# Peptides against a protein of PDB entry 3HUF, part 32

Target 1, 320 residues: chain A of PDB entry 3HUF
Amino acid sequence: MWIIEAEGDILKGKSRILFPGTYIVGRNVSDDSSHIQVISKSISKRHARFTILTPSEKDYFTGGPCEFEVKDLDTKFGTKVNEKVVGQNGDSYKEKDLKIQLGKCPFTINAYWRSMCIQFDNPEMLSQWASNLNLLGIPTGLRDSDATTHFVMNRQAGSSITVGTMYAFLKKTVIIDDSYLQYLSTVKESVIEDASLMPDALECFKNIIKNNDQFPSSPEDCINSLEGFSCAMLNTSSESHHLLELLGLRISTFMSLGDIDKELISKTDFVVLNNAVYDSEKISFPEGIFCLTIEQLWKIIIERNSRELISKEIERLKYA

## One batch from the design tools (peptide; made by RFdiffusion4, then SolubleMPNN)

Design b2_p29_7_s1
Fold by OpenDDE base, seed 3:
Structure b2_p29_7_s1 (fold): chain B 320 residues (1-320), chain A 29 residues (1-29)
Amino acid sequence: as target 1 above (320 residues)
Amino acid sequence: KEEEEKELEKLAEEEEKKKKELEEKKKKE
């Protein structure tokens, strides 16, 4: 989201969030959803127009800002952004930091991008929330992205966490739920005058982790916890692969259980299967190898003695 | 219009003086 603040109390000492939309900026406007009052005698009554675009699909993957358009409203002394005069037709900016000078006013407006990028675990929740979140200047998507700051967990009491949630936790994204999204939507009007009224996602995250025994105390407890072990992975998602990598596993990938030869078994401590293959192929598992699902692996990984537990399971099935 | 422009220029100079005074005050604190 874009946040503005200013020097010399020209914004009344307050920070403001700029959601996607159009703002008239000047001395003789009243603060509302489409106006920004600037307290300076040296600026025009109506000085500039700011236009914040909705997030692009690219912004979800890059964590880049919503496009910021600035137009001077035919003022005598013009408008500058980052010491450059705004063109007659206006200019668009993708920089994360903008120093905006209105005319000859010696006090500048500073606009900065606060990154918030929300990944969803399922398409149904994305479909429900994407429009509202985009109107807040928050890019959204389903796919893994290095730019993701938040991950939406489905709030089903008593269900196992998904691989997406496991991976989001290990990559240190802030896990949130639908209650946070609902709360975020309610503050839109309140944050016009005070950007500090934005809800704390970390508090939501802390509450989720505290109330769900399927999470370890920290990602650091699990990252590289299986260093030195080797697995073979069958019919898993990209997120599943990245999850296993974050555990410190050496990973071999194959397409069918028939591809598991004696050589692969000799180099592999265990086989990771998706739920469908695990349930359908139980009778066809290779002899002398430990096969498990990611969910079964996760239940072991969250334990303090995960390495010893894995070792015991490997030994149990090698000699069974 | 020209009088309003001259007034705005004068006001900008007054605000620049205030900025300098504030910066000098911050350097002494």
Scores: peptide ipSAE 0.269, ipTM 0.840, DockQ to the pose 0.433
Fold by OpenDDE base, seed 2:
Structure b2_p29_7_s1 (fold): chain B 320 residues (1-320), chain A 29 residues (1-29)
Amino acid sequence: as target 1 above (320 residues)
Amino acid sequence: KEEEEKELEKLAEEEEKKKKELEEKKKKE
């Protein structure tokens, strides 16, 4: 989201969130959803127009800002952005930091991009929430992104957490739910006057973790917890691979269960499968190797003695 | 138009003087 602040008292000492939309900026306007009052005698009554676009798909992957357009409203002394005079037709900016000078006013308006990018694990929830979140200037998507700051957990009562949720947790992404999304939707009016009123997702996250026994106390309890072990996995999911890497595992990939030869078995401690393959192919598992699902592995990893539990299970199957 | 310009320039100079006074106060605290 875009946030504006200013030197001196020209913005009344307040920070303001600018959502996607159009704003008239000047001395003789009243603060609302489409106007920004600037307290200066040296600026025009109506000085500039700011237009913030909705997030692009590229912004979801890069964490880049919504496009910021500035137009001078035919003022005598013009408008500058980053010491450059704004063109007669207006200019568009993709920089994360903008210094905006209105005419000869010695006090600068500073606009900066606060990164917030929400990944969804469920396409139905994305479809429900994407439009309203984009209108807040928040990029949304389903695919993994290095720019992701928040992850929406799908709450199905009595179901195991998804691989996406497990990976988001280990990446230290803030896990949120529908209650936080609902709260974000209500804040739009209150944050016009004070950007500090933006809700903290960390409280929601703490409540999710506290009330769900499927999470460890911290990501640090799981990261590299399986260092020194080796696994083989079916090459089906990039998220599954990255999850196993974060556990500190050495990973070999195979395309089918038939590709698991004696050499692979000799250097592998266990095989990781998805639920569908595990249930369908259980009778055809290679002898002398421990096979488990990612969900079964997760249940072991969240235990305090995870390394001992895995070692005992590997030994049991080597001597059976 | 020229009178409005001179008035805006004078107001900008007054605001610049206030900015310098604020910066000097912050250096003394």
Scores: peptide ipSAE 0.286, ipTM 0.847, DockQ to the pose 0.413
Fold by OpenDDE base, seed 1:
Structure b2_p29_7_s1 (fold): chain B 320 residues (1-320), chain A 29 residues (1-29)
Amino acid sequence: as target 1 above (320 residues)
Amino acid sequence: KEEEEKELEKLAEEEEKKKKELEEKKKKE
C-alpha cells in the first residue's frame, strides 16, 4: 500500500494510506477519500492530482508498487517528484519512494510503498476477496510468489491444513484468515486520517498458530528437520517439491508408482504421495518402502521427535 | 497574477525559514 507522510506538519503530523483512486491535493481541499489537504500557504488551492492505479498481475509477482501518477494542476511553480519536474501531461512512477514537492513549498510529501501481497490457497476465496483487496492496493493471487507477504488459510472445520498452508508457514509468510480480511475491509475509511489504524496481521497470525495444533511453534522447528533423509515423490506440484526441500530432504521424482524400482527403493527412505494416489493405490504399494502423504509427513514433522518418529516408520517396513 | 506570485514566493521563504529552524532544533536535541 502507498503511505504518505510529510515534513513540517503539512499533513497535520499524520501518516495516510492512499488506496487506488484519484486525489486532489492542495491547500483548499478537505480530507476525504478523494482529497488530501496540505497545510501550507505556499501551495495552490488545488495543486496536484495523485492517481494510484489498482495492482497489476506483475505487482503480485514482484511486490512492486501500484502505479502512482502525479499531475500538476497548472500551477505557477509546478510539482516535482524526486527532484524532477512533473511533465505537463503528468508522469507515472513505479519507484517505491517518492519525494513530492508542491511548488516552492520547502516541506516535502514523502510517499513510500509498504509491501503487502496476499496469496490465497482457495480460488473461491480469491474470487470473493480479490476485488476488495485490489481496491486497497493489495496484489492478490493463487500462485506461489517470492513477493507474497500474507497467505489466506482456508478454514474448513475438521480438515487438515493444506500443502499450500504448510509451505506458506515454512516460508515464514504471515498466515491470515477471513476474519482478518473482513477487518481490513472495515478499516478503509479510518486509515484516511491515520495509517497506524491498519490492522496488525501478526496478531491474527499468532492467534491462528496458537489455537491450531496442526502448526509447530515456529517454522524453524521444521526447516531442515529431515536433513539427511531421502524421499521420492510423484512429479505433481511445485509447492510440494519446495515444501520437501525446506524440510531438508533429498528429493527424487517419478511419474508413476510403476517407476518405483529396486534402484529407487535403495536410494530413498520413503515415498511421498498425493492423497488421490495414496487412497487409490494403497493396495499396490511397493514392498519394502514406506509410503505416506504430505499430510501424514506433516503430522510427523510437527512433533518434537520427528527424526526418531520417521526413522521408526522407515524401519517398521524393513523388518516386516 | 504577479502579486499572487510574489506573495507565494514570500510565503515559501517564510516556510523555508521555519524548516531551517526545525532542523536546527532537531540537531540540538
Scores: peptide ipSAE 0.277, ipTM 0.847, DockQ to the pose 0.413
Fold by OpenDDE base, seed 5:
Structure b2_p29_7_s1 (fold): chain B 320 residues (1-320), chain A 29 residues (1-29)
Amino acid sequence: as target 1 above (320 residues)
Amino acid sequence: KEEEEKELEKLAEEEEKKKKELEEKKKKE
């Protein structure tokens, strides 16, 4: 989201979030959803127009800012952004930091981009929330991205957490739920005068983790917890692969269960399968190898003695 | 128009003096 603050109390000592939309900026306007009052005698009554665009798909992957358009409203002394005069037709900016000078006013408006990118685990939830979140200047998507700051957990009561949720947790993404999204939808008017009124997702996250025994106490408890073990997995999911890498596993990939030969078995401690393959192919599992699902592995990983537990299961099947 | 421009310029110079005074105060604290 774009946040503005200013020198010399010209924004009344407050920070403001600029959501996607158009703002008239000047001395003789009243602060609302479409106006920014600037307290300076040296600026025009109506000085500039700021236009914030909705996020692009690219912004979800890069964590880049919503496009920021500035137009001078035919003022005598013009408008500058980053010491450059704004062109007569307006200019668009993708920089994360903008120093905006209104005419000859010595106090600058500082605009900065605070990255917030929300990944969804479920396409139906994305479809429900994407429009509203984009109108808050928040990029949204389904695919994994290094720019993601938040992950929406699907609240199915009594279901196991998904691989996406497991991976989001281990990569230290803030896990949120529909209650946080609902709260975000209400803040648009309240944050006009004070950007600090943006709800803290960390409190939502703490509550999710505290109330769900499927989470370890911290990501650090699981990261590299299986260092020195080797697994094989079906080449199906990037998130599954990245999850196993974060556990410190050496990973071999195969295309079918038929590709699991004696050589692979000799180098592999266990095979990780998705639920569909595990359920359908359990009768055809290779002899002498421990096969489990990611969800079964996760149940072991969240235990304090995970290395001992996994070792016992490996031994049980190698000597059976 | 020219008088309004001169007035705005004078006001900007007054605000610049105020900025310098504030910066000097912050350096002394």
Scores: peptide ipSAE 0.278, ipTM 0.845, DockQ to the pose 0.428

Design b2_p29_7_s3
Fold by OpenDDE base, seed 3:
Structure b2_p29_7_s3 (fold): chain B 320 residues (1-320), chain A 29 residues (1-29)
Amino acid sequence: as target 1 above (320 residues)
Amino acid sequence: SSAEEKELEELAKEEEELKKKLEELKKLK
């Protein structure tokens, strides 16, 4: 989200979030959802217009800012952004830091981008929240992104966490739920005056982890915990592959259970299957190999003695 | 309000002094 602050108390010492929308900036405007009062005799009554666009799909993948447009309202002394005079038709900015000078005011408005990108675990939750979050200047999506800062876990009572949730946790993404999203929606008016009133996602995350026994104490407990082991997996989701890589596993891929030959068995400690294949093909599993789901593997990994547990299961099935 | 007018007057004086200093600094470069 865009945040503005200013020197010389020209913003009354307040920090303000700018959501997507249009703002008239000047001396003789009243602070509201569409106006920013600046306390300076050196600026015009109505000096500039700020327009913040909604996030693009590209912004979700890059963590880049919403486009920030500045237009001078035909003032005598103009407007500058990063020491450059704003053009007659206005200019658009994608820099994460903007120094905005209104006329001859010696104090600048500092605009900075706080990166927040929310990944959703399922399309239904995305469909429910994406519009509202985009109107907050928050890019949203379903796909994994290096720019992802937050991950929405679907709270279904009694359901196991998804592979997406597991991977988000190991990536140190802040896991949030619908309660946090609801909270975000309530503070929109209050953050006009004070950007510090934006809810902290870390508290939500801590509460999720603390109250759910399906999470380890930290990502560090699981990262490389299975170093030295080898697995084979069906060519499944990229998230599943990346999850297994973060566990420190050597990974081989195969297209069908029929491709599991003696050579693959000889170099593989266990086979990771999706739930559908695991349930449908239990009777056709190759002899002498340990087959499990990612969810079953996760249940082992969250244990303090994960390496010992997995070793025992491998040994048990090699001699069966 | 009368308080806002006073605050604006103080800011205007500070801005004028800062402008003078900035102009002096530009002449020295």
Scores: peptide ipSAE 0.053, ipTM 0.580, DockQ to the pose 0.150
Fold by OpenDDE base, seed 5:
Structure b2_p29_7_s3 (fold): chain B 320 residues (1-320), chain A 29 residues (1-29)
Amino acid sequence: as target 1 above (320 residues)
Amino acid sequence: SSAEEKELEELAKEEEELKKKLEELKKLK
């Protein structure tokens, strides 16, 4: 989201969130959803127009800011952004930090981008919330992104957390739920006057982790916890592969259970399968290898003695 | 108008003086 603050008292000492939309900026406007009052004698009554665009699809993957357009309203002394005069037709900016000077005002308005990018675990929740979140200047999507700051947990997905949620947790993203999104939707009016009233997602995350026994106490408890072990997996999902990598596993990929030969078994401690393959082929598992689902693996990983538990299961099957 | 320009320049000087005073006060804290 874009946040503005200013030097001196020209913004009345307040920080303001600028959501996507158009704002008239000047001395003789009243603060509302489309106006920003600036208290300076040296600026025009109506000095500039700020236009913030909704997030692009690219912004979700890059963590880039919503496009910030500045237009001077034909003022005598013009408008500058980052010491450059704004062009006659206005200019658009994708920099994360903007120093906006209105005319000869000695105080600058500082606009800065606070990164917030929300990944959803399911398409239904994305479809429900994306429009509202985009109107807050928050990029949203389903796919993994290095720019992801927050992850919406799917509460409706049965009794277990999803692989996406597991991976998001290990990546140290802030896991949130629909309750946080609801709360976020109510804040839009209150944050006009005080940007500090933005709800803290970290508190929501702490509550989720505290109240759900499927989470370890921290990502650090699981990251590299299986270092030195080797697994094989079906080439099913990138998220599953990345999750296993974060556990410190050496990963081999195969296309079918029939490709699991004696050589692969000799080099592999266990095989990770998706639920569908595990349930359908449970009768035909190769002898002498430990096969489990990601969800079963996760249940072991969250235990304090995860390495010992896995070692015992591997040994049990080598001697069976 | 030329009069409005002079007024804006005078007001800009007053605000610059206020800026300097604020910076001085911040150094004393």
Scores: peptide ipSAE 0.108, ipTM 0.716, DockQ to the pose 0.357
Fold by OpenDDE base, seed 4:
Structure b2_p29_7_s3 (fold): chain B 320 residues (1-320), chain A 29 residues (1-29)
Amino acid sequence: as target 1 above (320 residues)
Amino acid sequence: SSAEEKELEELAKEEEELKKKLEELKKLK
């Protein structure tokens, strides 16, 4: 989200969130959802127009800012952004930090981008929330992104957490639910004057983890916990691969169980399958190798003695 | 409160440091 602050109390000592939309900036406007009052005698009554665009798909992957347009409203002394005079038709900015100078005002308005990118686990939840979140200046998507800061868990009572949720947790992404998204939707008006009034996602996250025994106490409990073990990964997602890497596993990737010969079996501790392959091929598993799903592996990895548990399961099948 | 602002700034810094560490880890592979 864009946040503005200013020197010399020209914004009344307040930080303000700029959601996507258009703002008239000047001395003789009243603060509201479309106006920013600046307290200076050195600026015009109506000095500039700020336009914040909704996030692009690219912004979700990069964590880049919503496009920030600045137009001078034909003022005598103009407007500058990052020491450059704004052009007659206005200019657009994608920098994360903007120093905005209004006319001869000695104090600068500082705009900075606070990155927030929300990943959704399923397309239905994304379809429900994306429009509202984009109107808050929050990029949204389904795919894994290095820019992802938050992950929406779908609360199905009694269901196992998804691979996406597991991976998001290990990546130290803040896991949130629909309750937090609802809170974000309601605070839009209250945060106009105070950016600090944004709801804390960490409280939502702490409550999710506390109330669900399928989560370890921290990502650090699981990261590299299986260092030194080797697995073969069959027909799994990219998220599954990255999840197994975060566990410290050496990974061999195969397209089918038929690709695993006796030599590979001798060098592999276990085989990781997706649910569809596991259910369809249960009868055709190679002899002498431990096959499991990611969800089954997760149930082992969240235990404090995960290394001992996995070793016991591997040994059971070597002697069977 | 000024404490919540500091916590949000620290969290933003931690997120940025985590992002940097992730980028560094990707460069080491």
Scores: peptide ipSAE 0.000, ipTM 0.228, DockQ to the pose 0.019
Fold by OpenDDE base, seed 2:
Structure b2_p29_7_s3 (fold): chain B 320 residues (1-320), chain A 29 residues (1-29)
Amino acid sequence: as target 1 above (320 residues)
Amino acid sequence: SSAEEKELEELAKEEEELKKKLEELKKLK
């Protein structure tokens, strides 16, 4: 989201979120969803137009800002952005920091990009929320991105958390739910005058973790918790691979259970399978190796004695 | 709806392609 603040009292000492949309900026406008009042005698009644575009799909992956367009409204002294005079037809900016000077006003409006990108675990929830979140200047998507700051988990009562949720947690993204999205949607009008009124996602996250026994207390409890162990996994998802890497595992990949030979068994402490393969092939598991699902592994790694639990399962099969 | 499902599948493919391109660009730096 774009946030503006200004030197002196020209913005009444307030920070403001600029959502995607068009804003008339000047001395003789009233603050609302399409106007920004600037308190200065050195600026025009209607001085500039700011236009913030909705996020692009690329912005979800890069964490780049929504495009910021500035047009001078034919003022005597013009408008500058980053010390450069705005062109007659307006200029567009993708920089994360903009210093906007209106005419001869000695105080600058500072616009800065606050990165917020929301990943969804569930396509249906993305479909439901994407448009509304994009209108807040928040990029959304399903796929993992280095720019993601928040992750929406699907609340299915009584189901195990998904691999996506597990990975998001270990990546230290802020896990949120539909209740937070609803809350976020309601604050749009209230944050016009004060950007600090934006809801804190960390409170929502803390409540999710506290009320769900499927989460450890912190990502640090699980990160590298299985360092020194080796696993083999079916080449299924990049998220599953990255999850196992974050556990500190050495990973070998295979394409089928038939590729698990004596050499692989000798180098591998356990095999990680998806649920479908685990359920279908359970009768044909290689002898002398511990096979488990990611969900079963997750249940072990959230325990305080995860290393001991894994070691006991490995030993049980060596002596059977 | 069947139309919404197809749109979601298309978006998911586009996102995957963009991610791959970004990962390739990061490896070149």
Scores: peptide ipSAE 0.000, ipTM 0.192, DockQ to the pose 0.011

